# Peptides against a protein of PDB entry 3S8F: the designs that were tried, part 306

Target 1, 157 residues: chain A of PDB entry 3S8F
Amino acid sequence: VLTLFVAVPSLMTAFTVAASLEFAGRLRGGRGLFGWIRALPWDNPAFVAPVLGLLGFIPGGAGGIVNASFTLDYVVHNTAWVPGHFHLQVASLVTLTAMGSLYWLLPNLTGKPISDAQRRLGLAVVWLWFLGMMIMAVGLHWAGLLNVPRRAYIAQV
Target 2, 166 residues: chain B of PDB entry 3S8F
Amino acid sequence: DEHKAHKAILAYEKGWLAFSLAMLFVFIALIAYTLATHTAGVIPAGKLERVDPTTVRQEGPWADPAQAVVQTGPNQYTVYVLAFAFGYQPNPIEVPQGAEIVFKITSPDVIHGFHVEGTNINVEVLPGEVSTVRYTFKRPGEYRIICNQYCGLGHQNMFGTIVVKE

## One batch from the design tools (peptide; made by RFdiffusion4, then SolubleMPNN)

Design b2_p28_5_s3 (from b2_p28_5, 20 letters changed)
Fold by OpenDDE base, seed 1:
Structure b2_p28_5_s3 (fold): chain B 157 residues (1-157), chain C 166 residues (1-166), chain A 28 residues (1-28)
Amino acid sequence: as target 1 above (157 residues)
Amino acid sequence: as target 2 above (166 residues)
Amino acid sequence: LKELLLEVYNASVDMLLKAWLDFAAKME
């Protein structure tokens, strides 16, 4: 019971972050219900990376509720489902946030802005990383539902 | 405009802070309630059965692989399985088709996994505890047991077999 | 190549496993 209630602070955090993005978008000239999204700095890898991480974190969080459920965990525990979950959480959110932080930190530490080429390369890297993580995560979750075991090189299916 | 935005943000944050504080008290209350009503803890899966991992190989129902399969009733069996580094005992496990099988699984050494392919049997096996799983095999044949919990150098090669007889 | 690599891997694991188990047996 208490474990499921832990989802509440996580959702609160998610809504707070989303609200922050909305405020930022509106300050940048975005209008309407969804126009603020387009106004966000999608040309900056320091912004795009953590946002993509957050997007990956949403299904991961939903999976967290499944994994924390007594009855549902019986189905998914120690299957490929679990690696699928934490790859969304760690390899997506944490890693992409780290990447984004790097794109912000290095220019500030060196006092030199990143070149346009570096910016474009950074955008390519984070988008490709996100795409790869989504493909892998979907595959792992799918395999887990088919009872592919975790920590094993062999499976019936 | 910036001032208005700041005020909006502050109002929003104050609201969530208040809600967070309220939820904190709810969590504390739930913990207190749980401790007060369940002093021994809650075990949704059933009873906690304990064994001594240091003696489980020498005495008790797990000691003799030849006597590991025990008929407990008409078309009902209990199978006492040891998961150890690095295999399962008995191996193979022979059971009849259509019988209700209760697996009692424990470990004499480290934590192992007990994952039976083609079934929903998937449990962790802890030294000092007995994992209990009930299953009825509808199809005859061989079912592979896979260790899905890291247990050492030979983990990847730790397999067993359940043979279901017609 | 895949089979060769797998063979080498398995042989290495078996060797290490045997060595460890032998050592463990001596310590018991």
Scores: peptide ipSAE 0.005, ipTM 0.735, DockQ to the pose 0.009
Fold by OpenDDE base, seed 5:
Structure b2_p28_5_s3 (fold): chain B 157 residues (1-157), chain C 166 residues (1-166), chain A 28 residues (1-28)
Amino acid sequence: as target 1 above (157 residues)
Amino acid sequence: as target 2 above (166 residues)
Amino acid sequence: LKELLLEVYNASVDMLLKAWLDFAAKME
């Protein structure tokens, strides 16, 4: 119960960010229920990276609630599930946000925009990173549910 | 302009806040579902028991591996297990098939894990505390014990075996 | 090959572990 109460502010923050994205998309000409998503600057790795991080953070956050559950912790604790959660939170959200920040920060600090080639490469990097992280995270969570132990180089399965 | 933007943002935030509250209930439902589907894997926590890790090797039920398996009743046993750097004792642990086994696990040194493959037994072992786990092995054979809590340089090689006899 | 590699790995780790533990014992 306490864990869920702690999750409420986090959810509020998450959806407030989503609201900001919706607002931004609508300001950019997007209309309707989903049109604002398409209107967001998906051609900018500085935008795409942290957004992908946020997307990865959703299942990670849900997993956090699971991990903090007393009863469910008996199932997932010290299994591959846990590093799966960590990789969603740290290696996805934090890392992608850091990557995205660099794509904004460096051009801003130097006063020189990134080249189109660099932009395209950046997009490829962040999307591939996200894809790889999602594959690994899903695999780790699945393995965890199959009772694959954490911090072990071998498993029965 | 600023006022318009503020009003717009506020409206969107209110909507999404409502959505967030709805999602809270969704997550509760998901947790409930998970509990319902995986509850068989939950091992009840035992009572809090303390032991002196500095003397557990010299005296008491953990001191002699040959006396670690104690029959407490018909088809019921208690096994006193030490997890240490870097192994388990007794090793192997021999128990009968179909018997109710109560594992009493503690550590004389650092925190270890006690994860038995092929079972739902997965607990941390803390020095000074006794972990209690109940399990009945339905299938005979060998079950590997894995340390899933980092305990030092030999952590990755820290294994034990439970032999379930017919 | 897998078994061989595992044996080599474990042997190496055991060697390092022993060396480390011996060193640690001297520091006590």
Scores: peptide ipSAE 0.000, ipTM 0.697, DockQ to the pose 0.010
Fold by OpenDDE base, seed 4:
Structure b2_p28_5_s3 (fold): chain B 157 residues (1-157), chain C 166 residues (1-166), chain A 28 residues (1-28)
Amino acid sequence: as target 1 above (157 residues)
Amino acid sequence: as target 2 above (166 residues)
Amino acid sequence: LKELLLEVYNASVDMLLKAWLDFAAKME
């Protein structure tokens, strides 16, 4: 039960970031409970990429609580569940954040803004990446719950 | 203007912090409920037991694979299993159907895994530590043991078998 | 075919492992 207290700083961080997004959306004219979401700059891959990473981080964080639980870890440890968690945390959040950072950094380093074609391509890349990662992550978590072992080329199921 | 923006951000943060705390309690409640209703998936952990990995092959209950299966009571057995590079002993492990089996698993060399397909048995095996798992096989047949912790060049071929006899 | 491929794979790994272990033993 004490391990669940580790979730406190994580949740605080997550919702603090969400609060920043809400503030930004409201500054951009969004109103109401959810209107601020639509007001965010979804046409900018430098914004979309890390936000999609955050979305993937939510279920990953929930899984982290499971993995950190002494009792629940017996169910999921060294199964495909664990790689599923990693791919949400590293291959989604960290990777997409890196991609987003790149879309911001390169224009600033070169002094040249990205073209419209590059922008559209960037949006396609990050959305497709997110979709693929979600499919993979769901599959890995599901397989883990079916007791598919980690680090093995063979499984009963 | 900048100060006004910071104050606004702080207000939002306070709201979300309150929400996060509320959600924490929800998660605790859900976990408690899950543990209360779905305990069958939890592997009972044994007491912390230590062993000398440098002598485990020469003396003690793991030294002779022919004596690895010990009857401790009516329909109760203890099985002393070694996970090593690269296999398990005894192999196969033969146990009767319906008996309560206590597996005592350790390693003489490096860290291994002990994952029994068709069961909820899944533990890491550390040199110097004895992993204890209790299980009752309800169905006769063969159960494959898989090493799910990388242990070297032969890791992918490290398998064992539990044979449950009628 | 699947079983054959698996057998070949495992045999190859075992052979390589043996060779490596033998080499290591000679170097010690």
Scores: peptide ipSAE 0.000, ipTM 0.711, DockQ to the pose 0.009
Fold by OpenDDE base, seed 2:
Structure b2_p28_5_s3 (fold): chain B 157 residues (1-157), chain C 166 residues (1-166), chain A 28 residues (1-28)
Amino acid sequence: as target 1 above (157 residues)
Amino acid sequence: as target 2 above (166 residues)
Amino acid sequence: LKELLLEVYNASVDMLLKAWLDFAAKME
């Protein structure tokens, strides 16, 4: 009940964020149904990191609904599925958002813009982080569906 | 300009609202389909039952491991299992192949897990509550019981065995 | 159409699972 209650406000927030992104992309010259996406500042790690976090949050949010469903929870509870969900929500969304905020905050606090090398390194970090998290999350969800237990070092599979 | 921007954002929000709702249903449906076709299935819910964890070792059906397996019908058994720090009682649990087994599991100390490998049996065991699981073993052999809920320093070594006899 | 979509989805899931297993085997 609690998860479902939180799901609605979360979706509303996602709508607002998506709308803001589309608006920003269009202001930057993007046109058409998807052209605004390409127009977004993908060269800025402070932008890329939170967006990747949001992308990871989509399947994670869906998983949250599954975990909160009585019938489906019987299948996934205390399996590797649960850590998979956590890593999408915390290690992807929250962590990448924190990284993004840091990439914005530090230059502003110091008054020094990041160098091009630092920018490129930042982009590499957030993309590699996202890729690694997606691989791990898929693996954990998959293992969970195969009944691999949580909090155990051994499994039959 | 601000008014125009506000209207534009509002229009985008409405569109994304519809899209997000649609995607939500799609994801739920896809996950449900995946679970239905690629998992071991769902275990039935047990009856709500409580027990005193402070006396469960001294009196009642869990007190004597030698009497833990009770035949309740021609091909039906009830097994009273204790999950404790750090093991299971009785161990091993011996049941016949093809019989309907009702596991009644409780704990005298802390929360434990009861995960039987090779089956869809996977429940938490809470002190003061009785977890009930019904299962029929179709294949003879040994099935390992794993604790999948952290219960202390010996958690990683907490194992049991179910022996299914022909 | 529904059956086709379900079949395609199921096939895709199986392919992904197989790919993951193959990858895991290479990492061991």
Scores: peptide ipSAE 0.006, ipTM 0.703, DockQ to the pose 0.036

Design b2_p28_5_s4 (from b2_p28_5, 20 letters changed)
Fold by OpenDDE base, seed 4:
Structure b2_p28_5_s4 (fold): chain B 157 residues (1-157), chain C 166 residues (1-166), chain A 28 residues (1-28)
Amino acid sequence: as target 1 above (157 residues)
Amino acid sequence: as target 2 above (166 residues)
Amino acid sequence: LKELLLLVYQASVDMLLNAFLDFAAAME
């Protein structure tokens, strides 16, 4: 039960970030319940990458609650479910955030903005990365629920 | 201007925090529902039991693989299993179909896994700790035991077999 | 192809493990 309490500050942090995004979107002219989302700078890979990471983090966070529950963890522990979880957390959120940080940092360090071609390429990279990670993560979670073991090259399924 | 911005941020933050708490309640409810409806398939963990990994091979119920399968009652057995680098003992483990089997699993060396294909048996095996799993095999045949915890160079080839006899 | 790759992998692991064990034994 105590381990599940860790979910409280984690969720609070996640939704605080969402609040910041809503504020930013509304400052950019977004209106209504969801209109602020469209107003966010989706043409900037430095923005898109971390946000896609956050989107991947949502199911990952839910999985974290599952993994923290001793009863549910008994079902998924040391199955393909676990790699599915941390690929969402590390290879999606952390990695995409790092990518986004570079898209912001390099122009600032050089004093030169990125070209339009570089911007478009960056967008393609982060979206393709996100898509691939989601496919892999869903597959791993699914396999885990089918009792495919972690750290084994052979499985019954 | 900054003051107004901070007030606005606070308002949005309060809204999202309220939503967060609502979602937390939903997740707790879903967990409760899952436990209420699907716990019948979960093998409960046994009582915490300790053993000395330095002597487990020389004395006690794990010392002799030939005596590892013990009948404890009508259609009830206890199997004392060692997971070691790199295999299991006894191997194969022979048990009758339809019998209630209590596995007592420990390790003399490092942490291993004990994953039985075709079953929900999946536990980590820690030196100094005895893992207890209760299971009844309904189908005869061979069930492969897989180590799903990295334990060294031979980890990938660490397999065992449970033979269920009619 | 999958089966072949798995067999090659298993054989390689076994070979390396045995070589290591032999080396360790020789160093004692």
Scores: peptide ipSAE 0.000, ipTM 0.712, DockQ to the pose 0.010; fails the geometry check
Fold by OpenDDE base, seed 5:
Structure b2_p28_5_s4 (fold): chain B 157 residues (1-157), chain C 166 residues (1-166), chain A 28 residues (1-28)
Amino acid sequence: as target 1 above (157 residues)
Amino acid sequence: as target 2 above (166 residues)
Amino acid sequence: LKELLLLVYQASVDMLLNAFLDFAAAME
């Protein structure tokens, strides 16, 4: 019950952010149903990081609903599925948002813009982080569905 | 300028909020579908049952591991299992192949897990409560029981065995 | 690189799809 109460406001927040992104993309010249996405500033790690976090949060949020379902939770509870869910929520969204925030915050605090090299490095970091998180999360969810237990160093599979 | 932007933002927000509401109903529908069609190989058998964890080792159906497996009918058994720090009792649990097994699991000390490999049996075991799970082993062999709930220093080595005999 | 990325993508999609199907089957 508590999870569902949290899920609804979270979805509203996420889609509000999506609305802002759509508006921004359209202001940048994007048109059509998906053209606004391409128009977003994908060259800025301060933008890319939290957006990738949001993308990872989508399956994580769906997983939250699964975990809150009585029948589905029986299948996934205390399996590798659960840490997979956590890593999508915390290590993906929260961490990437924090990382992205630093790419905005530090230049503003110091008054010095990031160099092109720093920007490129930042992009590499956040994309690699996202890729690694997705690999791990997918693996953990898959393992969970194969009944690999949580909090155990040994499994039949 | 600001007014125009504000109105535009509101329009997009309304659209996405409508989408969010639609998705909410989709999720509810999916849950409802799951509840309506769910057929698990392992299901709870019985209502919530309470037990005194301080006396469960001394008296009652969990007190004697030699009496833990009880035949309740033709090809039907009830197994009274204790999950404790750090193991399971009885160990091994011996049951016949093809029999309907009702596991009644409780703990005398702390919360444990009861995860049987090769099956979908996976339940929390709380002191003072009896977890009831119904399952039929179709294949003979050994099935390992794993504790998947942290229960102390010996948690990682807490294992049991179910032996299914032909 | 593009081919490698596509292979990784396809493998990921297949893995997710199979996991989903297995999960769905478990609920039947």
Scores: peptide ipSAE 0.021, ipTM 0.726, DockQ to the pose 0.034
Fold by OpenDDE base, seed 1:
Structure b2_p28_5_s4 (fold): chain B 157 residues (1-157), chain C 166 residues (1-166), chain A 28 residues (1-28)
Amino acid sequence: as target 1 above (157 residues)
Amino acid sequence: as target 2 above (166 residues)
Amino acid sequence: LKELLLLVYQASVDMLLNAFLDFAAAME
């Protein structure tokens, strides 16, 4: 129980960001329980990328709690579960945030806005990246639960 | 106008904070439930046992692979296993079906893994420490031991075998 | 949750389609 309290700061941070998103969406005309989500700037890869990263971080965070549990870690430790976890954290959240930052930074540094085609391509890239990461992560977690070892070329038959 | 906006922001923040706390308790509850209902795979941690990795090959219960399997009681055995670069000893490990086996695993060199396919045995093996795992093999046959911790150039080829006899 | 999932799905499809069209146009 005590080990799970470490999740409190992370949850507070995550849901503070969520609160900011809700407020932003409502300022943009979104109404209702989910209408504010639709009102967010989903046409901007600089926005979409880090948000998708945050979405990937949700199951990753849940997995982090599992991994931090002494008894449950015994089940998942050094299995494919672990790579599944950190791919959600690093390859999803961190990487997508970096991608999103570039979509904002490069136009500002060059002084030139991105074209509509570049914008759309950027959106496709981040969505495909997210989709791929989710598929891989689910697969790795699944394999881990089936006791597929980490750092081995051979899997349990 | 500014005050209204401020109040709205605070309301949303409070709502999300409450949600965050609720989710924390949900996670705790889920873990507790899982542990309460699925305890078969949980091995309690024992006392930390230490050994000298520099002498473990020369003296003590790990020194002679021929004496690694010790009967400690009726249908009870202790197996002293060394994980080393790059293999396991004894190899194969021969144990009876249905016997309670206590594995005492250590390393003379670097950190290794001890993952037994077909079982829930999966521990890291640290030089200077003894990993203790208790298991009963219900089915006869061969069980492969896999090193799942990087240990050097030969890591990918580091395998062992447990032979369970009827 | 269903609404959110549908929103994400629809957004994904729209983005991919538009990106493809732009790519195709750029290749011509």
Scores: peptide ipSAE 0.000, ipTM 0.721, DockQ to the pose 0.027; fails the geometry check
Fold by OpenDDE base, seed 3:
Structure b2_p28_5_s4 (fold): chain B 157 residues (1-157), chain C 166 residues (1-166), chain A 28 residues (1-28)
Amino acid sequence: as target 1 above (157 residues)
Amino acid sequence: as target 2 above (166 residues)
Amino acid sequence: LKELLLLVYQASVDMLLNAFLDFAAAME
């Protein structure tokens, strides 16, 4: 039980980010318990990408707690569960954050704004990426729970 | 007003921190529930044992595959298994159904995996260390051992077999 | 679409839960 307190700093950080998003949404005119979410700039791939990464990071973070738990890690260690976790943490959060950063950075560095077509394409890319990653991650976690081994091309299941 | 903005941010942070704490307790509760309801089947880990990987093939209980299975009691066996590049010995491992099997697994070369399909046996095998796994096979048949830790060019072909006899 | 998403979510939760329970039961 006390081991889970290791997750406190990470949770604090994660929910601080959430607080920032809520504040931003409310500044943009969002009201109510969830209205601030709709008010966020979902038309900007530079915003959407890292946010989707954060969303993927939520189950990944929970998985981190599982992986760090002595008894639960025994169940999931070196199974397909682990790469599922990695794809949420790295291939989702980190990668999408990088993508989003590029959507902001390149226009800023070059001084040339992205076209509307480029913006729409960017949105499509990050949403499709997120969707694909979530499907794969769910599959890997499920396979892991079925004791499909990591780093093996064959499994009993 | 910057002061108002900062105060607002602080309020939101406090709220989310409270939520964070609540979620922490939820996670603790879930883990506690899982542990309380699913404590059976956990394979006890033994104390850390060390062995010299450079001599393990020449002397000691792992040296002769023909003597790897040792009966330690009426319904208890110890099996000394080597995981090496790229296979397992003995192979097959023959054990009786219903007997308590203590696997003592080590490696003479690099880190390997020891994943037995159809069981909860899944351990990493480190050179210089002895992995101890206790398991009782309730069903007869063949159980495949899979290396789930990358160990070199032949990793993908590294398999073993446990044969459980009636 | 919302209903579909909820369905997928629920199905995923059920699959994961059942897989876990089945695994646990098999290891008992």
Scores: peptide ipSAE 0.025, ipTM 0.747, DockQ to the pose 0.031

